Peptides against a protein of PDB entry 5ONS. Designs and how they scored, part 106

Target 1, 181 residues: chain A of PDB entry 5ONS
Amino acid sequence: MFKKFDEKENVSNCIQLKTSVIKGIKNQLIEQFPGIEPWLNQIMPKKDPVKIVRCHEHIEILTVNGELLFFRQREGPFYPTLRLLHKYPFILPHQQVDKGAIKFVLSGANIMCPGLTSPGAKLYPAAVDTIVAIMAEGKQHALCVGVMKMSAEDIEKVNKGIGIENIHYLNDGLWHMKTYK

## One batch from the design tools (peptide; made by RFdiffusion4, then SolubleMPNN)

Design b2_p21_5_s3 (from b2_p21_5, 10 letters changed)
Fold by OpenDDE base, seed 3:
Structure b2_p21_5_s3 (fold): chain B 181 residues (1-181), chain A 21 residues (1-21)
Amino acid sequence: as target 1 above (181 residues)
Amino acid sequence: MEYEKKLKEAYEKYKEELEKE
């Protein structure tokens, strides 16, 4: 989603959201990520304005005090940014890729099944279409936010093809954006 | 060569970020 993303070229505008819209978004976030509820006031304090940065390709980034928190495309589900995920790693269920997959993930490549079934990988139960944090063997922080294209069960059984779609990865265009005010 | 260099740089940046925390 952000492989060729550049803040200067791909940001269209930024709007400040009304209270009612913010409430709706918060409810949606809790629905998507139930574990975030106790932390949502810390992540999105009521006193702080919430903004949406509108980008090309129908991408929207939710920001508070310039911090990039969540993003979505075409009004689909929200994804946490890696920067937020690093602070709150429990927002997403985890999957771990082996060391060999790291360089490919960091290039924006989708995660192939063998990278999730190898000895250095850890595959946890997850249904298809689940948004997941991609961890790496020997690394503490998530490398990528992805979407399960196969269930964990199918990844293990089939062990061929794309297991997880790479949505947002470390050092992509969104990562480099860092803040937006 | 350029691709590999970029990948290595990206990985090194990742390491640096991990060490800062």
Scores: peptide ipSAE 0.018, ipTM 0.479, DockQ to the pose 0.036
Fold by OpenDDE base, seed 2:
Structure b2_p21_5_s3 (fold): chain B 181 residues (1-181), chain A 21 residues (1-21)
Amino acid sequence: as target 1 above (181 residues)
Amino acid sequence: MEYEKKLKEAYEKYKEELEKE
């Protein structure tokens, strides 16, 4: 989603959201990420305005105090930014790729099934379309936010093709935005 | 500050791995 993303070229505008809209978004976030509820007031304090950075390709980035928190495309599901995920790693279920997959993930490549079933990888139960944090063997922080294109069960059984779609990865255009005020 | 430091370190580690391959 952000492989060729550039803040200067791909951001259209930024709007401050009304309270009612914020409430709706918070509810959506809790629905998607139930574990975030106790932390939501910390992540999105009531006193702080919430903004949407509107980008090309129907991408919207939710921000508070300039911090990039979540993003979505075409009013689809919200994804946490890696920066937020690094602070709250429990927001997403994890999958772990082996060391050899790192370079490919960081190039924006989708994660193939063998990279999730090989030694050093860890495959956890997850349904198709689940948004997941991609961890790497021996690494502390998630390197990617992805979407399961196959269930964990099918990844293990079939073990070929795209297991997880790469949505947002370390060092992509969104990562480089860092903040937006 | 500690958070930012950790993120920076993590990022650099990934960059290093990328360069090694």
Scores: peptide ipSAE 0.021, ipTM 0.493, DockQ to the pose 0.033
Fold by OpenDDE base, seed 4:
Structure b2_p21_5_s3 (fold): chain B 181 residues (1-181), chain A 21 residues (1-21)
Amino acid sequence: as target 1 above (181 residues)
Amino acid sequence: MEYEKKLKEAYEKYKEELEKE
């Protein structure tokens, strides 16, 4: 989603959200990520304005005090940014890829099933379409936010093809954006 | 600052691994 993303070229405008809209978004976030509820007031304090950075390709980035928190495309589900996920790693269920997959993930490639079933990988139960944090052996922080294109069960059984779609990865355009005030 | 430091360190480790691959 952000492989060729550049703040100067791909940001259209920024809008401040009304209270009612913020409430709706918070409810959606809790629905998507139940574990975030106790932390949501810390992530999005009531006293702080919430903004949406509108980007090309129908991408919207939710921000508070310049911090890039979540993003979505075409009003689909919200994804946490890697920066938020690094701070709150429990927001998403985890999947771990093997060492050999790291370079490909960091190039924006989708995660293939063998990279999730091989030694060094850890595959946890997850349904198709689940947004997941992609971890790597020996690494503390997620390198990618992805979406299960197959269930964990099917990844194990089929063990070929795209297991997880790469949505946002370390060193992509969103990562380099860092902040937006 | 500690958070950013940790992120930077993590990222550098990823870069190092990429160079080895």
Scores: peptide ipSAE 0.022, ipTM 0.472, DockQ to the pose 0.033
Fold by OpenDDE base, seed 1:
Structure b2_p21_5_s3 (fold): chain B 181 residues (1-181), chain A 21 residues (1-21)
Amino acid sequence: as target 1 above (181 residues)
Amino acid sequence: MEYEKKLKEAYEKYKEELEKE
């Protein structure tokens, strides 16, 4: 989603959200990520304005005090930014790739099944379309936010093809955006 | 420091859940 993303050329505008809209978004976030509920007041304090950075290709980035928190495309599901996920790693279920897959993930490539079933990888139960944090062997912080294209069960059984779609990864355009006020 | 402690605790609980699956 952000492989060729540049803040200067791909951001259209920024709008401040109304209270009712913020409430709706918070409810949606809790629905998508139940584990975030106790932390949501810290992430999105009531006293702080919430903004949406509108980008090209119908990408929207939710921000508070310039911090990039979540993003979505075409009013689809919200994804946490890696920066938020690093602070709250439990927001998403994890999947772990082996060391050999790291360079490909960081190039924006989708995660292939063998990278999730090999020694050094850890595959946890997850259904298709589940948003997941991609961890790596020997690394503490998530490298990528992805979406399951196959169930964990099918990844193990089939063990070929795209297991997880790469949505947002370290050093992509969104990562380099850092903050936006 | 209290925040970090709570965060660590929450993360450890999450890890335990992952290990049970």
Scores: peptide ipSAE 0.027, ipTM 0.544, DockQ to the pose 0.019

Design b2_p21_5_s4 (from b2_p21_5, 9 letters changed)
Fold by OpenDDE base, seed 4:
Structure b2_p21_5_s4 (fold): chain B 181 residues (1-181), chain A 21 residues (1-21)
Amino acid sequence: as target 1 above (181 residues)
Amino acid sequence: SMYEEELKKAYEEHLKKEKEK
């Protein structure tokens, strides 16, 4: 989603959200990520304005105090930014790729099934379309936010093709935004 | 925070247990 993304070229505008809209977004976030509920007031304090940075290709980034928290495209599901995920690693279920897959993930490539079933990888139960954090052995922070294109069960059985779609990865255009005020 | 790290560990342990099922 952010392979060719640049803040200077791809940001259109920024709007401050009304209270009612914020409430709706918070509810949606809790529905998507139930584990975030106890932390949501810390992540999005009531006293702080919530903004949406509107970008090209119908990308929207949710921000509080300049911090990039979540993003979505075409009013689809929200994804946490890697920066938020690094602070709250439990927001998403994890999957771990093998060492050999790291360089490809960091180039924006989708995660192939063998990279999730090989030695060094760890595949945890997850349904198709689940948003997941992509981890790697020896790394403390997630490398990527992805979407399961196959269930964990099917990844193990088929072990061929795209297992997880790469949505947001370390050092992509979104990562380099850092903040937006 | 220290608490967040504890939660992370607990979550990872939970995931491990689920994998073993």
Scores: peptide ipSAE 0.020, ipTM 0.494, DockQ to the pose 0.022
Fold by OpenDDE base, seed 1:
Structure b2_p21_5_s4 (fold): chain B 181 residues (1-181), chain A 21 residues (1-21)
Amino acid sequence: as target 1 above (181 residues)
Amino acid sequence: SMYEEELKKAYEEHLKKEKEK
């Protein structure tokens, strides 16, 4: 989603959200990520304005005090930014790729099944279309936010093709954006 | 810190739940 993303070229505008809209978004976030509920007031304090950075390709980035928290495309599901996920790694279920897959993930490539079933990888139960944090052998921080294109069960059984779609990865355009005020 | 301990606990609980699925 952000392989060719540049803040100067791809950001259109920024708007401050109404209280009612913020409440709706918070409810949606809790629905998508139940584990975030106890932390949501810390992540999005009531006293702080919430903004949406509107980008090309119908991408929207949710921000508080300049911090990029979540993003979505075409009013689809919210994804946490890697920066938020690094602070709150439990927001998403994890999948771990082996060391050999790291360079491909960081190039924006989708995660192939063998990279999730090989020694050094860890595959956890997850249904298709689940948003997941991609971890790596020997690394403590998520390298990527992805979407399961196959269930964990099918990845193990089939062990061929795209297991997880790469949505947001370290050093992509969103990562380099860092903050927006 | 208290924050780090809470974060660690939340993380561990999450991992436990994921393994139990």
Scores: peptide ipSAE 0.025, ipTM 0.538, DockQ to the pose 0.020
Fold by OpenDDE base, seed 2:
Structure b2_p21_5_s4 (fold): chain B 181 residues (1-181), chain A 21 residues (1-21)
Amino acid sequence: as target 1 above (181 residues)
Amino acid sequence: SMYEEELKKAYEEHLKKEKEK
């Protein structure tokens, strides 16, 4: 989603959200990520305005005090930014790829099934369309936010093709967009 | 499950960092 993203070229505008809209978004976030509820007031304090950075390709980024928190495309599900995920690593269920997959993930490549079934990888139960944090063998922080394109069961069974779609990865255009005020 | 353990670990690490602030 952000492989060729640049804030100077791909950001259209930024708007401050109304209170009612913020409440709706918070409810949606809790629905998507139930474990975030106790932390949501810390992540999005009531006293702080919430803004949407509107980008090309129908991408919207939720920001508070310039911090990029979540993003979505075409009013689809919200994804946490890697920066937020690094602060709150429990927001998403994890999948772990082996060391050899790191370079491909960081190039924006989708995660192929063998990279999730090989020695050094850890594949946890997850349904199709689940948003997941991609961890790597020997690394502390998530490398990528992805979406399960196959269930964990099918990944193990079929063991070929795209297992997880790469949505947002370390050092992509969104990552380099540190803040937006 | 291993997933639950990893999630718990991540949560505990977060709590530890928050206490250190």
Scores: peptide ipSAE 0.025, ipTM 0.579, DockQ to the pose 0.021
Fold by OpenDDE base, seed 5:
Structure b2_p21_5_s4 (fold): chain B 181 residues (1-181), chain A 21 residues (1-21)
Amino acid sequence: as target 1 above (181 residues)
Amino acid sequence: SMYEEELKKAYEEHLKKEKEK
């Protein structure tokens, strides 16, 4: 989603949201990430304005005090930014790739099944279309936010093809967009 | 809930690890 993203070229505008809209978004976030509810007041304090950065290709980024929190495309599901996920690693279920897959993930490549089933990888139960944090052997922080294209069960059984789609990864265009005020 | 407590523990553990860096 952000492989060729550039803040100067791909950001269209930024709008401050009304209180009612913020309430709606918070409800959506709780529905999508039930465990986030106790933390929303910390992540999105009531006293702080919430903004939407509108980008090309129908990408929207939620920001509070310049911090990039969540993003979505075409009014689809919300994804946490890696920066938020690093602060709150429990927001997403985890999958771990082996050391050999790291360089490919960091190039924006989709995660192939063998990278999730080989020694050094850890595959946890997850249904297709689940948004997951991609961890790596020997690394503490998530390398990538992805979407399960196969269930964990099918990844184990079939063990070929795309297991997880790479959505947002370290050093992509969104990562380089550190803040937006 | 039990789930919320698990998340809280995970967060606290994360904070401890971050402080140790």
Scores: peptide ipSAE 0.027, ipTM 0.565, DockQ to the pose 0.019

Design b2_p21_6_s1 (from b2_p21_6, 9 letters changed)
Fold by OpenDDE base, seed 5:
Structure b2_p21_6_s1 (fold): chain B 181 residues (1-181), chain A 21 residues (1-21)
Amino acid sequence: as target 1 above (181 residues)
Amino acid sequence: MEKEIQEQLEKLLKEQEELAK
């Protein structure tokens, strides 16, 4: 989603949200990420304005005080930014890739099934379309935010093709955006 | 990592391990 993303070229505008809209978004976030509820007041303090940075390809980035928190495309599900996920690593369920897959993930490549089933990888039960944090052995911080394109069961059984789609990865265009005020 | 965040993470990881059984 952000492989060729550049703030100067791909950001269209920024809008400040109304209180009612903010409440709606918070409810959506709690629905998607139930574990975030006790933390939401810390992540999105009531006193702070919430903004949406509108980008090309119908991408929207939710921001508070310039911090990029969540993003979505075409009013689909919200994804946490890697920066937020690094602060709150429990937001997403984890999947772990083997060491050999790391360089490909960090280039924006989708995660192939063998990278999730080989020694060093850890594949946990997850349904198709589940948003997941991609981890690697020996790495504390998530490398990537991805989406399961196959169930964990099918990844193990079929063990070929795209297991997880790479949505947002370390050092991509969104990562380099850092802040937006 | 803050203690409470670490505890929340450990809870998640434990749940994932339990699902894998």
Scores: peptide ipSAE 0.610, ipTM 0.932, DockQ to the pose 0.814
Fold by OpenDDE base, seed 4:
Structure b2_p21_6_s1 (fold): chain B 181 residues (1-181), chain A 21 residues (1-21)
Amino acid sequence: as target 1 above (181 residues)
Amino acid sequence: MEKEIQEQLEKLLKEQEELAK
């Protein structure tokens, strides 16, 4: 999603959300990420305005005090930014790729099934369309935010093709935005 | 806060391990 993303070229505008819209967004976030509910007040303090940075290709980034928190495309589900996920690593269920897959993930490549079934990988039960954090052995922080394109069960059975779509990865265009006021 | 975050993460990881059994 952000492989060729550039803040200067791909950001259109920024809007401040009304209270009613913010409430709706918070409810959606809790629905998607139930474990975030106790933390939502410190992530999105009531005293701080919530803004959406509108980008090309129907990408929207939810921000508070310039921090990029979540993003979505075409009114789809919200994804946490890697920067938020690094602060709150429990927001997403984890999947672990083997060491050999790291360089490909960091180039924006999708995660292939063999990279999730190898001895260095750890594949946990997850349904199709589940948003997941991509981890690697020996790494403290997630490399990537991805989406299960196959269930964990099917990844193990089929063991070929795209298991997880790479949505947002370390050092992509979104990562380099850092903040937006 | 860091301790609480770590505890929440450990809870998640424990749940995942249980599902994998």
Scores: peptide ipSAE 0.608, ipTM 0.930, DockQ to the pose 0.970
Fold by OpenDDE base, seed 3:
Structure b2_p21_6_s1 (fold): chain B 181 residues (1-181), chain A 21 residues (1-21)
Amino acid sequence: as target 1 above (181 residues)
Amino acid sequence: MEKEIQEQLEKLLKEQEELAK
């Protein structure tokens, strides 16, 4: 999603959200990520304005005090930014790729099934379309935010093709955006 | 990271490990 993303080229505008809209978004976030409910007031303090950065390709980025928190495309599900996920690593269920897959993940490549079933990888139960954090052995921070294109069960059984779609990865265009005030 | 965040993470990871068994 952000492989060729550049703030200067791909950001259209920024709008400040009304209180009612913010409430709706918070409810959506809790629905998607139940575990963040106790943390949401810390992540999105009531006193702080919430903004949406509108980007090309129908991408919207939710921001508070310039921090990029979540993003979505075409009013689909919200994804946490890697920067937020690094602060709150429990937001997403984890999947671990083998060391050999790291360089490909960091190039924006989708995660192939063998990279999730090989020695060094750890594949946990997850349904299709689950948003997941991509981890690697020996790495404290997530490398990537992805979406399961196959269930964990099918990844193990089929063990070929795209297991997880790479949505947002370390050092992509969104990562380099860092802040937006 | 903060203790509370670490505890929440450990809870998640434990749950995932249990699901994988």
Scores: peptide ipSAE 0.609, ipTM 0.932, DockQ to the pose 0.831
Fold by OpenDDE base, seed 1:
Structure b2_p21_6_s1 (fold): chain B 181 residues (1-181), chain A 21 residues (1-21)
Amino acid sequence: as target 1 above (181 residues)
Amino acid sequence: MEKEIQEQLEKLLKEQEELAK
């Protein structure tokens, strides 16, 4: 989603959200990520304005005090930014790729099934379309936010093709954006 | 990492391990 993303070229505008809209978004976030509920007040303090940075391709980035928190495309599900996920690593269920897959993940490549079933990888039960944090052995921070394109069960059984779609990865365009005020 | 965040993470990881059994 952000492989060729540049803040200067791909951001169209920024709007400050009304209180009612913020409440709606918070409810959506809790629905998607139930474990975030106790933390949402410190992530999105009531006193701080919430903004949406509108980007090309119908991408919206939710920000508070310039911090990029979540993003979505075409009003689909919210994804946490890697920067937020690094602060709150429990937001997403984890999947772990082998060491060999790291360089490909960091280039924006989708995660192939063998990278999730090989030694060093850890594949946990997850349904198709589940948003997941991509971890790697020896790395404490998530490398990528992805979406299961196959169930964990099918990844193990078939072990061919794209297992997880790479949505947002370290050092991509969104990562480089860092802040937006 | 703050203690409470670490505890929340450990809870998640434990749940995932249990599901994988």
Scores: peptide ipSAE 0.611, ipTM 0.933, DockQ to the pose 0.824

Design b2_p21_6_s2 (from b2_p21_6, 11 letters changed)
Fold by OpenDDE base, seed 1:
Structure b2_p21_6_s2 (fold): chain B 181 residues (1-181), chain A 21 residues (1-21)
Amino acid sequence: as target 1 above (181 residues)
Amino acid sequence: MEEEIEKALKEQLEKQEEAAK
């Protein structure tokens, strides 16, 4: 989603959200990420305005005090930014790729099934379309926010093709955006 | 705060590990 993203070229505008809209978004976030509920007031303090940075390709980024928190495309599900996920690593269920897959993930490549089933990888039960944090063998912080394109069960059985779609990865355009006020 | 975050993560991972059995 952000492989060729550049703040100067791909940001259209920024709007401040109304209170009612913010409440709706917070509820949606809790529905998507139940574990975030106790932390949401810290992540999105009531006293701070919430903004949406509107980007090309119908990408929207939720920000508070310039910090990029979540993003979505075409009003689909919200994804946490890696920067937020690094602060709150439990927001997403984890999957772990082997060491060999790291360089490909960091290039924006989708995660192939063998990278999830090989020694050093850890594949946990997850349904198709589940948003997941891609962890790496020997690394503490998530490399990528992805979406399961196959169930964990099918990844193990088929062990061929795209297991997880790479949505947002370290050092992509969104990562380099850092802040937007 | 960091301790609480680590605890939350640990609990999540434990649940995932348990589900994987």
Scores: peptide ipSAE 0.470, ipTM 0.900, DockQ to the pose 0.974
Fold by OpenDDE base, seed 4:
Order: sequence, then structure tokens, then C-alpha cells
Structure b2_p21_6_s2 (fold): chain B 181 residues (1-181), chain A 21 residues (1-21)
Amino acid sequence: as target 1 above (181 residues)
Amino acid sequence: MEEEIEKALKEQLEKQEEAAK
């Protein structure tokens, strides 16, 4: 989603959200990520305005005090930014790829099934379309935010093709934005 | 705060490990 993303070229505008819209978004975030509820007031303090950075290709980035928190495309599900996920690593369920897959993930490649079933990888039960954090052995922080394109069960059975779509990865265009005020 | 985050992560990972068992 952000492989060729550039802040200067791909950001259109920024809007401040009304209270009612913020409430709706918070509810949606809790529905998507139930574990975030106790932390949401810390992540999105009531006293701070919530903004949406509108980008090309119907991408929207939710921000508070310039911090990039979540993003979505075409009003689909919200994804946490890696920067937020690094602070709150429990927001997403984890999947672990083998060491050999790391370089490909960091190039923006989708995660192939063998990279999730090989020694060193850890594949946890997850349904298709589940948003997941991609981890690797020896790494404390997530390398990537992805979405399951197959269920964990099917990944193990079929063991070929795209298991997880790479949505946002370290050092992509979104990562380099850092902040937006 | 860090301890609480670590605890939350640990609990999540434990649940995932249990589900994978």
C-alpha cells in the first residue's frame, strides 16, 4: 500500500474530525481490536483533536497530535501503523516468519505460505482477512502489518501461494512520514 | 506502563500458543 508512497506527492489534505465521528471511529476500533479498549484513552486522549490525513488512492490516516495511529483504504478496516504497533504490540495477533523471509518482507513482498510453515516460523490460528503483525525470530518489533489471505489452516494444508498480504512494512513510505501536523 | 504493555503482550501470546496446541 505504501511502497511508492511519498508524503509530498500523495497527501491531499488534512481534516479535523467532529466529536460524533470520533466516537464512531473509536467504537469501530474497539470492535476490530477488542484488546485496545483499555488503552484507547491513552492513545487517543479526549482532550486532543483527532485528524484524518487524506491521501491518494483513497487512503486515510488517523492522527492525534501529529502521531500517525491507524490507516484505512476505501473506508475498509483500520490498520494500526507500525509505529503504534511498536508501542502497543498486542493490538494485533502475531504471525512469525522464518529468518529467510525477512528481507522479502522488508522489500514489500507478500508472505508466501512456505515462509510461515518452515522451521523458525510460527503460524497461529487465524481466519482469512484477519489483520496480523508479522514477526521474526530475534526481532522484538513487528516487521510488517499484514492481512491473512488464507486461513492458518489452509496455509498449512496448501502451503503454496500468498498466505499473508503485506500492507505496511518497515521503511515504507508511511513509516518515513513519522508525524503529520 | 511498560510493564503493563509487556503483560498484555504476554497474555496474548499465551492465548495464541494455547490455541495452536
Scores: peptide ipSAE 0.470, ipTM 0.900, DockQ to the pose 0.972
Fold by OpenDDE base, seed 3:
Structure b2_p21_6_s2 (fold): chain B 181 residues (1-181), chain A 21 residues (1-21)
Amino acid sequence: as target 1 above (181 residues)
Amino acid sequence: MEEEIEKALKEQLEKQEEAAK
């Protein structure tokens, strides 16, 4: 989603959200990520304005105090940014790839099934379309935010093809954006 | 604060491990 993303070229505008809209978004975030509820007041303090950065390709980025928190495309589900996920690593369920898959993930490649079933990988139960944090053996921070294209069960059974779609990865265009005020 | 985050992560991972059994 952000492989060729550049703030100067791909950001259209920024709008400050009304209180009612913010409430709706918070409820949506809690529905998607139940574990975030106790932390939401810290992540999105009531006293701070919430903004949406509108980008090309129908991408919207939710920001508070310049921090990029979540993003979505075409009003689909919200994804946490890697920067937020690094601060709150429990927001997403984890999947772990082997060491050999790291360089490919960091190039924006989709995660193939063998990278999730090989020694050093850890595959946890998850349904199709689940948003997941891609971890790597020996690494503390998530490398990627992805979406399950196969269930964990099918990944283990079939063990061929794209298991997880790479949506946002370390050092992509969104990562380099850092902040927006 | 970091300790509380680590605790939350630990609990989440434990749930995932339990589900994987």
Scores: peptide ipSAE 0.471, ipTM 0.900, DockQ to the pose 0.960
Fold by OpenDDE base, seed 5:
Structure b2_p21_6_s2 (fold): chain B 181 residues (1-181), chain A 21 residues (1-21)
Amino acid sequence: as target 1 above (181 residues)
Amino acid sequence: MEEEIEKALKEQLEKQEEAAK
C-alpha cells in the first residue's frame, strides 16, 4: 500500500473531525481491536483534536497531535501504523517469519507460506482476512502489518503461495512520513 | 506504563500459544 508512497506527492488534504465522528471511529476501533479499549483514552485523549490525512488511492490516515495512528483504504478496516504498533505491540495478533524472509518483507513483498512454516517461524491460528503483526525471528519490533490471505491451517497444509499480504512495512513511505501536523 | 504494556503483550501471546495447542 505504501511501497511508492511519498508524503509530498500522495497527500491530498487534512481535515479535523467532529466530535460525533471521532466517537464513531473510536467505537469502530474497539470493535476491530477489543484489547485497545483500556488504552484508547491514552492513545486518543479527549482533549486532543483528531484529524484525517487524505491521500491518493482512497487512503486515510488518522492522526492525533501529528502522530499517525491508524490508516484505512476505501473505508475498509483500520490498520495500526507500525509506529503505534511498536508502542502497543498487543494491538494485533502476531505471526513470526523466519530469518530468511526478513529481507523480502522489508522490500514490501508478500509473505509466502514457507516463510511461516519453516524453522524459526511461528504460525498462530488465524482466519483469512485477519490483520496481523509480522514479527521476525530474533527481533522485538514488528516488521510489517499484514493481512492473512490464507488461514493458518491452510498455510500449514498447502505451504505454497501467498500466506500473508504485506500492507505496511518498516521503512516504507508511511513509516518515513513520521508525523503530520 | 511499559510494565502494563508488557503484561498485555504477554497475555496476548499466551492466548495465541494456547490456541495453537
Scores: peptide ipSAE 0.478, ipTM 0.902, DockQ to the pose 0.970

